# Ledger of designs, part 239: peptides against a protein of PDB entry 8OXM

Target 1, 371 residues: chain A of PDB entry 8OXM
Amino acid sequence: FKAEFRLAGGVNLPKIIDCVGSDGKERRQLVKGRDDLRQDAVMQQVFQMCNTLLQRNTETRKRKLTICTYKVVPLSQRSGVLEWCTGTVPIGEFLVNNEDGAHKRYRPNDFSAFQCQKKMMEVQKKSFEEKYEVFMDVCQNFQPVFRYFCMEKFLDPAIWFEKRLAYTRSVATSSIVGYILGLGDRHVQNILINEQSAELVHIDLGVAFEQGKILPTPETVPFRLTRDIVDGMGITGVEGVFRRCCEKTMEVMRNSQETLLTIVEVLLYDPLFDWTMNPLKALYLQQRPEDETELHPTLNADDQECKRNLSDIDQSFNKVAERVLMRLQEKLKGVEEGTVLSVGGQVNLLIQQAIDPKNLSRLFPGWKAWV

## One batch from the design tools (peptide; made by RFdiffusion4, then SolubleMPNN)

Design b2_p23_2_s3 (from b2_p23_2, 12 letters changed)
Fold by OpenDDE base, seed 4:
Formats: C-alpha cells, structure tokens, sequence
Structure b2_p23_2_s3 (fold): chain B 371 residues (1-371), chain A 23 residues (1-23)
C-alpha cells in the first residue's frame, strides 16, 4: 500500500488508497471505516450469480447483459476495502456537482440542484398532490442532460453509439436484477458510471429485498429510471433497446426462479447478513443534511447491543423473511398486483411505475428523483 | 443447478470463513 491516501468525502470519510498488487499493477482501493460492507459483499456475490445466469442464456449473452460488480473485502462489521471503481464517476457528481455539474453547464437558466432540492423538501410533509405539482414545476425547470455524458466522453460517432448502447443495456440489466433483488431506487451518488465502458456500477447496497418500502418515506419505484437516466439512452428513451434488454433479463430471471429463490433464501436466513431495515439505518438513509449535525452526538456506539436475544424478534424476522421470499416468488412468476403478467407485460408495468411522475414525486427528496 | 448451488454454498462458506478469520 502507498503511504498516501485521499478522502472520497461523505460522513464516514472513506480513504482512497493505492496498492501495488503482486502483479506490479497499481490498484485503487476505497477503505470505508464505520460502515458495514457485508451487505455490499453479499449483494456482489448475488450479482455474480445473476451474471452467470445471464451468460448461460444465448439471448442475454449476445446482448452482453451483465450487472457490473466490484470487489468488496469486509475487514470488520464496520470496515472494509472496496476495489475502488477506477475510471468511474458518480452520476450525481457528473449531473449535479455544485461547481461544474452537467445541469449547470448545459442548462444554466434552469433551477439549481439546490433550488430543486429546497422546493421538494418544503413539500416533503405535504399531500401527494402538492408534491406532484412541485415535482412537475421542478422537472419543467430542471431538464435532463445526461445524454451529454456519452457525448463528452466519446467524440467518435460510432464509439458514441456503441457506448450509449452499452449504457442502455447496463441500465436495463441493473434495473431488472435490482427489481428482482428489491434494491429499489438508488441515490444518485450510489450509481457510478464507467467513463470507458459507459456501464453503471451500483454501490452501497444497503437497501435490498424491498426494505425501501418500509422507510419513513416509502419507496414508490421498482428501480431508478429518472429523467436523466432515461436521457442517457438517447432519443428512444425506454423504448427499443432498453425495453428489449429488460425483457430478456426478466426472461432469464423468471426461468431461473428455483435458483434465485434458493440463493435468496440462504441469504435471508444467514445470521451474519443483516438485510432488515432498522430505525438507525432508516434515519441515516433519509436524514436531511441539516439533521447530520444533530444526530452525530446521540448515536453512541453502545446502543447496537440490541442482540437478537428475544424470541419475539426471531418470529418477526422469520415472518419478514417469508414475506420477502413470497414476494420474490411472485416477481419471478410475473405476479404484479395479484395478476399474472407476461414478461413483456411485467416489464411494461415496471417501466411505467419507474417513470411515473406521481411515483417519483413521492420519493424522499434527498434521493433527487428529478435527476 | 446443483453445481451453482454448491458453488454458492462454497462462496458463502469462504466468505464466512474469511469473516471469521478477520479480527
């Protein structure tokens, strides 16, 4: 390891360290302290399994449908080493960086990211109607710009087209795999884009198995398919390549039902894998930037000793695990809202749910559903 | 299918054993 480190920012101040491998290659690693990387590590293993299923199918293999994975080495319950996704940038950093974000560069007369966030935070406790109206005003005055990512990075038109296609395939694969695993909506900083491949890398997998639906502000979308995510696909948006790649991914997932159920069952009952939403995690995921200053002193490390020692907690856990498995089985059967859908029907419903401004307006404003 | 399950159980076992060997 090099003696020098960089800070990646954020509350936990993760350290970017350079290491030289036994192969003489330099590799960047992110050392997260005070963060449980076990969930990330487990989810990366599940993604590798999904990738194996996708590679076995001729149609998904021909389309190069994969969910990008990174190496996670948990070092403790509160520390680990991530393979830093070298040559990736958070989509949120590209889009809404305060200094040089693409929205500011390409749409200087639109609302600032701060103005959008402020407007949506003001209505956070208001009716769904008021949230929708303000969300529509924000969306009108904050137009998508993510198309410019591929245009900036890939100047050759043929390369640009192939990279936009790679992006679209990556979004489709991650959306459907993410839906099956119940990852839900993803914060814009937790989606990285590879500057060379245009593929997405999902990080910080702290919400899985639809646990986003039990947050104080429940999740209302099956995956992140916001206006900027769609804009990156180009003029066809969700139609054509994206839809077809979602359908082909969903076909493989549904045809792998028994395998996926077995995998997820083993995970849900793994005593070392805490996937359940707890109040502290819920608060952390939906805290306001203003609340970060007040919560730091009272989260004493000692209140984590609520060990699973009460029989009633185990019964409640088992009921949640059973419900997650039942819902996973429904998804893999194409059961949506009590109706059995075809792959095309299910994918269509999921796309419509994910792009619906009514659903997007109901999301936690901190997750920036207008981006 | 069984090979995939076995490989997953091995990966989980290795992950658990790595976690158990970390201080």
Amino acid sequence: as target 1 above (371 residues)
Amino acid sequence: MEELKKKYEEMLKEAREKLRKLP
Scores: peptide ipSAE 0.008, ipTM 0.379, DockQ to the pose 0.022
Fold by OpenDDE base, seed 1:
Structure b2_p23_2_s3 (fold): chain B 371 residues (1-371), chain A 23 residues (1-23)
Amino acid sequence: as target 1 above (371 residues)
Amino acid sequence: MEELKKKYEEMLKEAREKLRKLP
């Protein structure tokens, strides 16, 4: 390993380290501290299994429908090495988190990302109506620009068109697989885009099995399908290729119900896999800049082995696990809001829920639903 | 299905064994 490291942006301040392999090749590694990479590692395994199902089906194989995976080597309960996704950039960095972000470059007269965040933070505790009005004002003054990603990276028109299709297929596959696994909304830093393939890589899989719905600000969308995510698909938006790829992915998932249930059941009851939302993790995921001042560093998490009285906690855990399995079974049957839907009906409902500005306006402002 | 379950159990076992061998 080189003695030098770079900080990757984000709350966890992951360290990018350069290492020389035994093969003499230099490789970038991401060292996450304070985060349980076991969840990421487990979710990568589930994604590989979903990919196996997608490759077995002729229609999804012909469409090259895959969820991109990365190698995770957990080093401890709170640390690990990610194989850094070389040639990827966070969509949030490309769009808003760089001084030369695409919004600033292409829309210099729009609201800044900071102005948008401030406006949405001011209404965070307000009514849903007030949140919706401010969200619509933000959206009017912060227009999508993610179409420019493929235009900047792929100058040849035929390559540009192919890569825009690869992006659209990647969003569709990851959205449906993410919905089935209950990944919910995804922070813009936790979605990487490959600069060569235009495919998405989802990282930081610490919210799964709809645990985002029990956050202090509950998730209101099945997956991230914000205006910039849609703009990257080009003129067809959510119609045509995206919708068809969602439907074909959902068909494979529903037809693989027993396999997916068995996989998730083994995960939910794995004593080494903490998928449950704890209050500290919930607070951390939705920390406001104002709340950083009151967290005195004196939470020494003394490993007080709370010898949790095994009986009552086991029953509560089992009830949550059973509820997750039941909800997964419902999704795989096409049961939405007590009604059995066709694949097309279910995919349509999910798309409508994900793009609804009323649902987007209710999301945690830190996740930037206007991007 | 059984092969996929077995492959998953092997991958979980390898992941757990890698976790156990790390300090």
Scores: peptide ipSAE 0.010, ipTM 0.393, DockQ to the pose 0.022
Fold by OpenDDE base, seed 5:
Order: sequence, then C-alpha cells, then structure tokens
Structure b2_p23_2_s3 (fold): chain B 371 residues (1-371), chain A 23 residues (1-23)
Amino acid sequence: as target 1 above (371 residues)
Amino acid sequence: MEELKKKYEEMLKEAREKLRKLP
C-alpha cells in the first residue's frame, strides 16, 4: 500500500489507495468506511450470472451485451475494498461538475446545475402538477450535452461510432437487468462511464428488489433513461439499437425465469444479505442539505434495537420476501399492471415510463431527473 | 440450467463463506 490516498467525491468521502500487488502491478482500490458493501458484492455476483446468460444466447452474444462488473471485498459490516474502476468517471462529474461540467462548457447560457437543483428542491413538498411545471421549465433551460462525452474522448469518426454503439448497448443491458432486479437509487454519481469502452458501470447497489418504491419520495421510473442518457445514444435516441438491445436482453431474462427466481429466492432468504429498506437507510438516501445540520452522526445504528418480538419481524420479513418473488415472477412473465405483454410490448411500456416527464418530475431532487 | 444453478449455489456458498469469515 502507498502511504498517500486521494478522496473520491461524494457524501462518504471514500479513500482511493494505490496498491502494488505481489505480481508487481499497481492497482487502485476504493476503500469505503461506512457503507455496507455486502449488497454490492451480492449484486455483482447476480450481474456475473446475467452476463453468463447473455453470453449463451447467440443474439445477445453477437451484440456483446454485458453488464460491467467490479470486484467487491467486504472487510466488515461497515467497510470494504472495491476494485477501483480505473479509467471511469461518474456521469454526474462529467455533466454537472461545479468547476468544468459539460453543461457549463457547452450550454453557458442555460441554468446552472445549482439553479436547477434549487428550483426542484423549492417544489419538493408541492403538488405533482406544480412539480411537473417547474420540471418542464428546468428542462427547457437545461438542454442535454452528453453526446459530447464520446465526441471529446473519441476523435476518430469510426471509433466514435463504435463507442456510441457500445454505450447504447450498455445502457440497454443495464436498464433491463436493473429493472428485473428492481435496482433503485440510479442518480448521476452511482453510474460511472468507462473513458475507453464507453460502457456504464453501476455502483452503490444498496437499493434493490423495488425497495426504491418505499422511499419517502417513491421512485417512479424503472431505470435511468433521462435526457442526457438518451443524448449519448445520438440522433435515433431510444429507437433502433437501444430498443432492440432491450428486447433481446428481456427475451434472455424471460427465457431464464427458473434460474433467476431460484437465484433471487436464495438471496432473499440469506440472513447475511440485508436487502430490506429500513427507516435510517431511507432517511440517509433522501437526506436534504437542510437536514444535514440536525442529523448528528451519533445515531449509532446499534441503539435502535427496538425489540419488536422476533416472531413479528420474521413474519413481516417472509411476507415482503414472498411479495418480491411474486413481482419478479410477474416481470419475467411480462405481467405489467395485470396484463401479459409481449417482449416488445413490455420493453415499450418500460421505455415510456422511464422517459415520461410526469414520472421524472416526481423523483427526489437529489436523483437529478433533469440531467 | 442445472449447471448454472450449481455454479450459483457454489458462488453463493463461497460468498456466504467469505461473508462468514469476515468479522
């Protein structure tokens, strides 16, 4: 280990450390000191299995549909080592960095990222209609720029085109697998982009199995398909390559129903895998900058052993686990809102839900739905 | 199918065993 460390940005200020392996190779590692990395480790294993399913199918293999994975080594219940995704940047850092974000560089006359966030925070407790109107005003004055990521990184036109396709395929694969697993908290800091491959790396997998729907501000979209995410796909947007890659991914997931159900069942009943949303985690994920002053870090998670009778906890847990399995089975059958859909119909519904400004306007302002 | 299930049960067992060996 080198004696020097760098701070990664974000609330938990994770430490980036450089390590020399016994093989003489230098490797960067991210050390998180307060996050439960067990959930990330488990979800990375699920992604590796989804990748195995996608590689077995000829149509998904031909399209190179994969989810980028990283190594997670938990060290304790509150600490672990992540393989640092070398050559990746958070999409939020590229787009909305305070110093030199792409929105500021390419759209200097638009609203600042801070102005957009402030406007959406002011309406956070307001009606859905008022949220929608302010969201539309923000969107009109904050135009997408994520196309410039590939243009800056890939100067050769043929390489640029291939990387834009790799990006679009990565968004499609991660969106559909993320939907099947019910991944939430897909804010712009939890999605990295690889500067060499243009593929996405999803991090901080602590909201799974649709637990984002029980947050104080419920998640209203199946995955992140915001205007900047779509802008990175180029002129066809969600049509053509993205839609076809979603359909082919969904087809593999639906045809792998028994495998995926068995997988998730074993995870849900693992006593070491805390996937359930608790009130403290919910408050942490949707903490407001205004509330940071009163939440002294002295809420030791240790003291709220509210001795609810072990029997009532176990019965409530089993009912939630059963509901998650039933909802997963519905998704894998194409059951949406009580109707059985084709793969194309299901993918179309999910795309429409993800791009709907009414759904996007209802999200927690920290999710940055206008980006 | 069974080979993927078995490989997953092994990966889960290995993950659980790694998680159990971590204090």
Scores: peptide ipSAE 0.013, ipTM 0.395, DockQ to the pose 0.022
Fold by OpenDDE base, seed 3:
Structure b2_p23_2_s3 (fold): chain B 371 residues (1-371), chain A 23 residues (1-23)
Amino acid sequence: as target 1 above (371 residues)
Amino acid sequence: MEELKKKYEEMLKEAREKLRKLP
C-alpha cells in the first residue's frame, strides 16, 4: 500500500488508496468506512448470476446485456475494500457537481442544481400537489443534457453510435435486474458511468428487496429513468432499443424464476446479510438539516430494552422474509397490482411508473428526481 | 443457530449444484 490516500466525495468520505499487487501492478482501491460492504458483496454475486443467465440466453447474449460488477472484499461489518472502478465517473459529477457540470455548461440560463434542490427541499413537508407543481417548475427550468456525455467522449460518429447503444443496453439491463431485486437508493452518486464503455456501474447496494418503500419518504419508482437518463439514449428515448432490451431481460428473469427464488431465499435467511431496513440506516439515507443537531453520538444508550424475546424477533423477521419472497415470485410471474401481465405489459407499466412526474415529485429531494 | 447454519449450508450446496447442472 502507498502511504498516500485521496478522499472520494460523499457523506462517508471513502478513501482511495493505491495498492501494489504481488504482480507489481498498481491497483486503486476504495476503502469505505461505516458501510456494511457485505451487502454490496452479496448483491455483486447476485449480479454475476444474473449475468450468467443473460449470457446463456441467445437473445440477451446477442444484445450483450450485462450488469456491470466490481470486486468487493468485506473486511468487517463496517469496513471493506472496493475495487475502484477506474475510468468511471458518478453521473451526478458529470451532470450537476460544481460549476463545471454539464447542466451549467450547456444550459447556463437554467436553474442551478442548488436552486433546484432548494426548491424541492422547501416543499418536502408539503402536499403531493404542491410537490408536483414545484417539480414541474424545476423540470421546465432545468432541461436534460446527458446526451452530451457520449458526444464529448466519442468524437467518431460510428463509435458514438455504438457507445450510445451500449449505454442504452446497460440502463435497460440494470433497470430490470434492479427492479426484480428491489434495488433502491438509485441517486446520481450511486450510479457511475464508464468513460470508455458508456456502461453504468451501480454502487452502494444496501437498499434491496424494496426496503426503499419503508423509508420515511418511500421510493415511488421501480428504477432511475429520469430525464437525463433518458436523454443519454438520444432521440428515441425509452422507445426501440431500451424497451426491447428491458423486455428481453425480463423474459430471462421470468424464465429463471426457480433459480432466482432459490438464491434470494438463501440470502434472506443468511444471518450475515442484514438486508432489513433499520431506523439508523433510514435516518442516514434521508437526513434532514434539522436532524443533524440531535445526532449526538449517544452510542451508549441502553442496548438492553431492544432485547425483545429472540422468538418474537425471529417470527417477525421470518414474516418479512416470506413477504419479500412472495413479492419476488409475483414480479417473476408478471403479477402487478393483482393482475398478471405479459412481459411487454409489465415492462410498459414499469417504464410508465419510472417516468411519471407524480411519482418522481414524491421522492426524497436528495434522490434528485429532476436530474 | 447451529441448525439454521446447517440448513443454510445445505441450501447453499443445493443452489450451487442446481447452478452447476444448468446447461
Scores: peptide ipSAE 0.009, ipTM 0.383, DockQ to the pose 0.018

Design b2_p23_2_s4 (from b2_p23_2, 14 letters changed)
Fold by OpenDDE base, seed 5:
Structure b2_p23_2_s4 (fold): chain B 371 residues (1-371), chain A 23 residues (1-23)
Amino acid sequence: as target 1 above (371 residues)
Amino acid sequence: DKELAEKWEQAKLEYREKLRKLP
């Protein structure tokens, strides 16, 4: 292990450690503390299976639709080593870094990322109408700049165009697979971009199976399709390449219903895979920067043996698992709000839900829906 | 900055202790 470390951005400040292997190769490792890496490991296996399904289909294979995966080695329930993708940066670090973020560089007269966050935190306990008005004001004074990522990294116009297409395909594939699996907590620090491929790497997979909907501030979008995410696609935005890649991904997922249900069923009933949202995890994920001072690390989760009768816990768990499987089956049938939709209709509904400013304004301020 | 550095040193200590408790 080298003595040098880099901070990856985010609340949990994961450490990037350079390791020399016994093979003499330098490997970057992300050391994540306090987080359950078992969920990340399991979700990476599910993504590998989704990639296998996408490679079998001619239309998704021609489009090179894949989810970027990384090796997870869980060491304990709260510690592990991630094989870090060298040459990745958090989207949040590029866009809203305090020193030299792209918003500050390209839009120096806009609100600072801090001013935007402060305004949205001030209205967090207010009505949906007040949240919407302040969100629209923030959005007017904080214009998207993520197009500049590819322009800075890829100076050749032909390479730039190919990388913008790779980005758009990566967003589409991860958005649809993430929706099917009910992946939440897609804040700008949980999404990395590869500086060489322009593909996205999703990390911190600890909110899955729509458990984001039972957070104190429920998630109101199926995936992250915010203004900066769309700006990275270029002038056509969500139309053309993105929509077609979503539709082709959704078609493969719907045609793989039996396989996906069987896999998720095995995972939901694995006693070693804690996917359920608990109050402590919910509080941690939606912790305010102001409340970070008062929550002493002394919540040793060891001593609250709430002796809830083992029978009542088991019955409640089984009912939640059944509900997750039923909702997954509905998604894979194209059932949305009690109506069966075509692939194009379902994808259109999901895009509209994800870009709706009313849905975005209702998200937890830490999710940074204006970015 | 200083508080973030202290919270970070504390998180390092806790992580090192957890690694020592792994079999």
Scores: peptide ipSAE 0.000, ipTM 0.280, DockQ to the pose 0.054
Fold by OpenDDE base, seed 3:
Structure b2_p23_2_s4 (fold): chain B 371 residues (1-371), chain A 23 residues (1-23)
Amino acid sequence: as target 1 above (371 residues)
Amino acid sequence: DKELAEKWEQAKLEYREKLRKLP
C-alpha cells in the first residue's frame, strides 16, 4: 500500500488508495468507509447472473447488452476495498464537479451547479408545484452537455459512433436491470463512466428492492434518465437504440422470472444482507445541513425499547420480504399499477416516468435531477 | 443463544448448498 490517498467524490468521500500487488502492478483501490460493502458484493453477484442471462439470449448477446461489474472485497460491515475501475470517472465529476466541469466549459453563461443546487434546496420543504416551477427554471438555465464526453474522448467519427452506441446500450441494460432489482440512489457520483468503453459502472448498491421509496424524500423515478444521461445518447435520445435495448433486456428479465425470484428470495432472507432501510441510513442518504446539529450520538438512547420481541421483528421482516418478492413478481409479469403491460408498454411507461419533470422535481436535491 | 447460533450456521450451510446447486 502507498501512504498516499486521493478522495473520490460523494458524501462518503471514499479514499482511492494505490496498492502494489505481489505482481509489482499498481492497482487503484477504492476504500469505502461506513458503507456496507456486503450489499455491493451481493448486488455484483446478481448483476453477474443477469449478465449470464443476457449472454444466453441471442438478441441481447448480439447487442452486447451487459451491466458492468467490479470486484468487491468486503473487510467488515463498515469497510472494504473495491477494485477501482481504472479509467472510470463519476458522471458528476465530468459534468459538474470543480470549475472544469463540462457544464462550465460548454455553457459558461448557464447557472452554476452550485446555483442549481441552492435553488432546489430553497424549495425542498415547499409544495410540489413550487418545486416543479423552480426545477423548470433550473432546467431552462442549465442545458445538457454530456454529448461532449464521447466527442472529447473519441476523435475518430467511426469510433465515436461505436462508443455512443456502447454508452446507450449500457444505460439501457443498467436502467432495466436496476428497475427490476429496485436499485435506488442513482445520483451522479454513484454512476461512473469508463473513459475507454463509454460503458457505465454503477456503484453504491445499498438502496435496493425499492427501499428508495421509503426514504424521507421518496424516490419517484425507476432509474436515472435525466437530461444529461439522454444527451449522451445523441440526437435520437431515448428513441431507437435505447428503447430497443430496454425492451430486449426486459424480455430476458421477464423470461427469466423463476430464476430471478429464486435468487432474490434467497438474498432477502440472507441475515448477512441488510437490504432494509433503517432511520440512520435514511438520515445519512438525505442529510440536511439543519440535521448536522442533532447528530450528537446520544449513545444513551436505551437499547431496551429496540428489544421488541424477536418474534414481532421477524414477522415484520418476513412481511416486508414477501412484499418485495410480490412486487418483483409483478414487475417480471409486466404488472404496473394493477395493469398487465406488454414489454413495449412497460418499457414505455418506465421511460415516461423517468423523464417526467414532475417526478424529477420531487427528488431529493442531492440526487441532482437537473443534471 | 448458542442453539440459535447453531441453527443460523446450519441455515447458512444449507443456503450455500442451494446456491451451489443453482444451474
Scores: peptide ipSAE 0.000, ipTM 0.285, DockQ to the pose 0.019
Fold by OpenDDE base, seed 2:
Structure b2_p23_2_s4 (fold): chain B 371 residues (1-371), chain A 23 residues (1-23)
Amino acid sequence: as target 1 above (371 residues)
Amino acid sequence: DKELAEKWEQAKLEYREKLRKLP
């Protein structure tokens, strides 16, 4: 370990440390404190299995449909080393950094990211109608700029086009696999973009199996397909390449139903994999910026006492696990809202749900649905 | 910048043409 550390962007200010591996290679490592990196490690294994399924199919292999994975080495329940994806940046840092974010650079007359967040926080406890009206006002005064990422990084038009395709394919693959696995908490700091490949890297995989729907402010979208995410695809937006890549990914997932069910079943019943949402985690994920100052969890080691009776927890756990498996089976059959859909119909519904301003306006303001 | 906008418009045209050629 080198004595120097850098802070990464994001709320948790993770420490980037340089580590020399046993192979003599220097690797940047992200040391997340307090995050249970076991969840990330398990989800990375699931993503690797999904990538194996995608590589077996000729159509998805030809399209190079993959989810970007990173190596997770959990060191303890409270610390782990993420192999820092060198040359990645959070999409939120590029888009909405306070100093030199792309929105401020390209749209200086639009609302600031802070103004947008403030407006949405003011209506957080208001009606869905009031949230929708304010969200639409924010969206009118905060126009997408993520197109400029690839333009800044890739000056050659041929390279630029290939990187736009790589980005669009990465969004499609991660969106569909993320939906199948019920991946939540897809805020702009939990999605990195590789500055060389234009592929997305999803981090902080602690909200899975639709546990985002049981948050105090439930998640209302199947994946992040916000205006900037779409703007990053270019002129066609969600049509053409994105839609076709979603359909081909969904086809492979549906055709792999037995394998995916078996994998998820093993994970749901793994006693080392805490996938369930707990009140402290829910509070942490949806804390107000004003409340961040006081909740230093002095997690003194001694609060072992909230081991509520094992027996009632076990029956409730099993019923939640069964519901997760049933819902996964429905998704893999194309059952949405009690109707069996074709792959194209299911993908279309998911796209419509993800881009619906009514759904986006209902999200927690920290998710930044206007970005 | 005007130059960035022109490069964008050109890249848009090339993208549309490549999309038309994609199977």
Scores: peptide ipSAE 0.000, ipTM 0.249, DockQ to the pose 0.013
Fold by OpenDDE base, seed 4:
Structure b2_p23_2_s4 (fold): chain B 371 residues (1-371), chain A 23 residues (1-23)
Amino acid sequence: as target 1 above (371 residues)
Amino acid sequence: DKELAEKWEQAKLEYREKLRKLP
């Protein structure tokens, strides 16, 4: 390990440590000190299985539809070494990193990321109508700029076009796989973009199986498809390549129903895989930046007492697991709101839900749904 | 399907064994 570390962006300030392997190769490692990297490790295995399903299908294979995976070496329940996605940057870092973010560079007269966050935090406890109005004002004064990522990184027009397609395919695959696995909305620091491939890497998979719906501010979108995410696709937005790649991914997922149910069932009942939302995790995920300073001392002391009520937890756990499996089965049948949809109908509904400003305005402001 | 299930069972076993070896 080198003595120097860099902070990665994100709530946990994960440490990027350069490690020299026994092969003499330098590898960047992300050391998360507070996250359950076991959940990330499990979800990476599920993604590898989804990738295997996608590679078996001719249409998804031809489109190179994959969810990007990374190696996770858990070191403890709350710590581990991620093989840092070399040559990746958090989308949030590119878009809204202080004064150097793409929004500030390309839209210097728009609201600052801080102004947007402040406005949305002020209405966090207000009506859905007030949230929507303020979200629309924020969106009007914070225009998307993520198109410039590919333009900055890929100066050759042919390469630029190819990379924009790779990005669009990556968003589509990760969105549909993420929906099937119930990953929900993703914080902008938990989505990395590869600077060479333009593919997305999802990290910090602490919300899965629709557990984001039981957060204090419930998720309202099936996946992150915010304005900047869409802007990165270029002028067609969600139409054309993105929609078709979502449909082809959904076709493979629905046709793999038995396999996916068996996989998820096993994960849900694995006593070593804590996927359930707990109050501490919920607080952590929706913590205000201001609240981070006060809660750190108390959370380390009481980890001993919560182990004792195992018996009443088991019946409640089993009911949650059964509901997750039932909802997964519905998704894989195309059952949305009690109606059976075609793949195209289901994908259309999911896209509409994900881009709806009413749904986006209801998200936790810390997740920056305007980005 | 069977080969994917076997790879999953193997990955679970390896994962459980890794988790069991975590301090």
Scores: peptide ipSAE 0.000, ipTM 0.357, DockQ to the pose 0.023

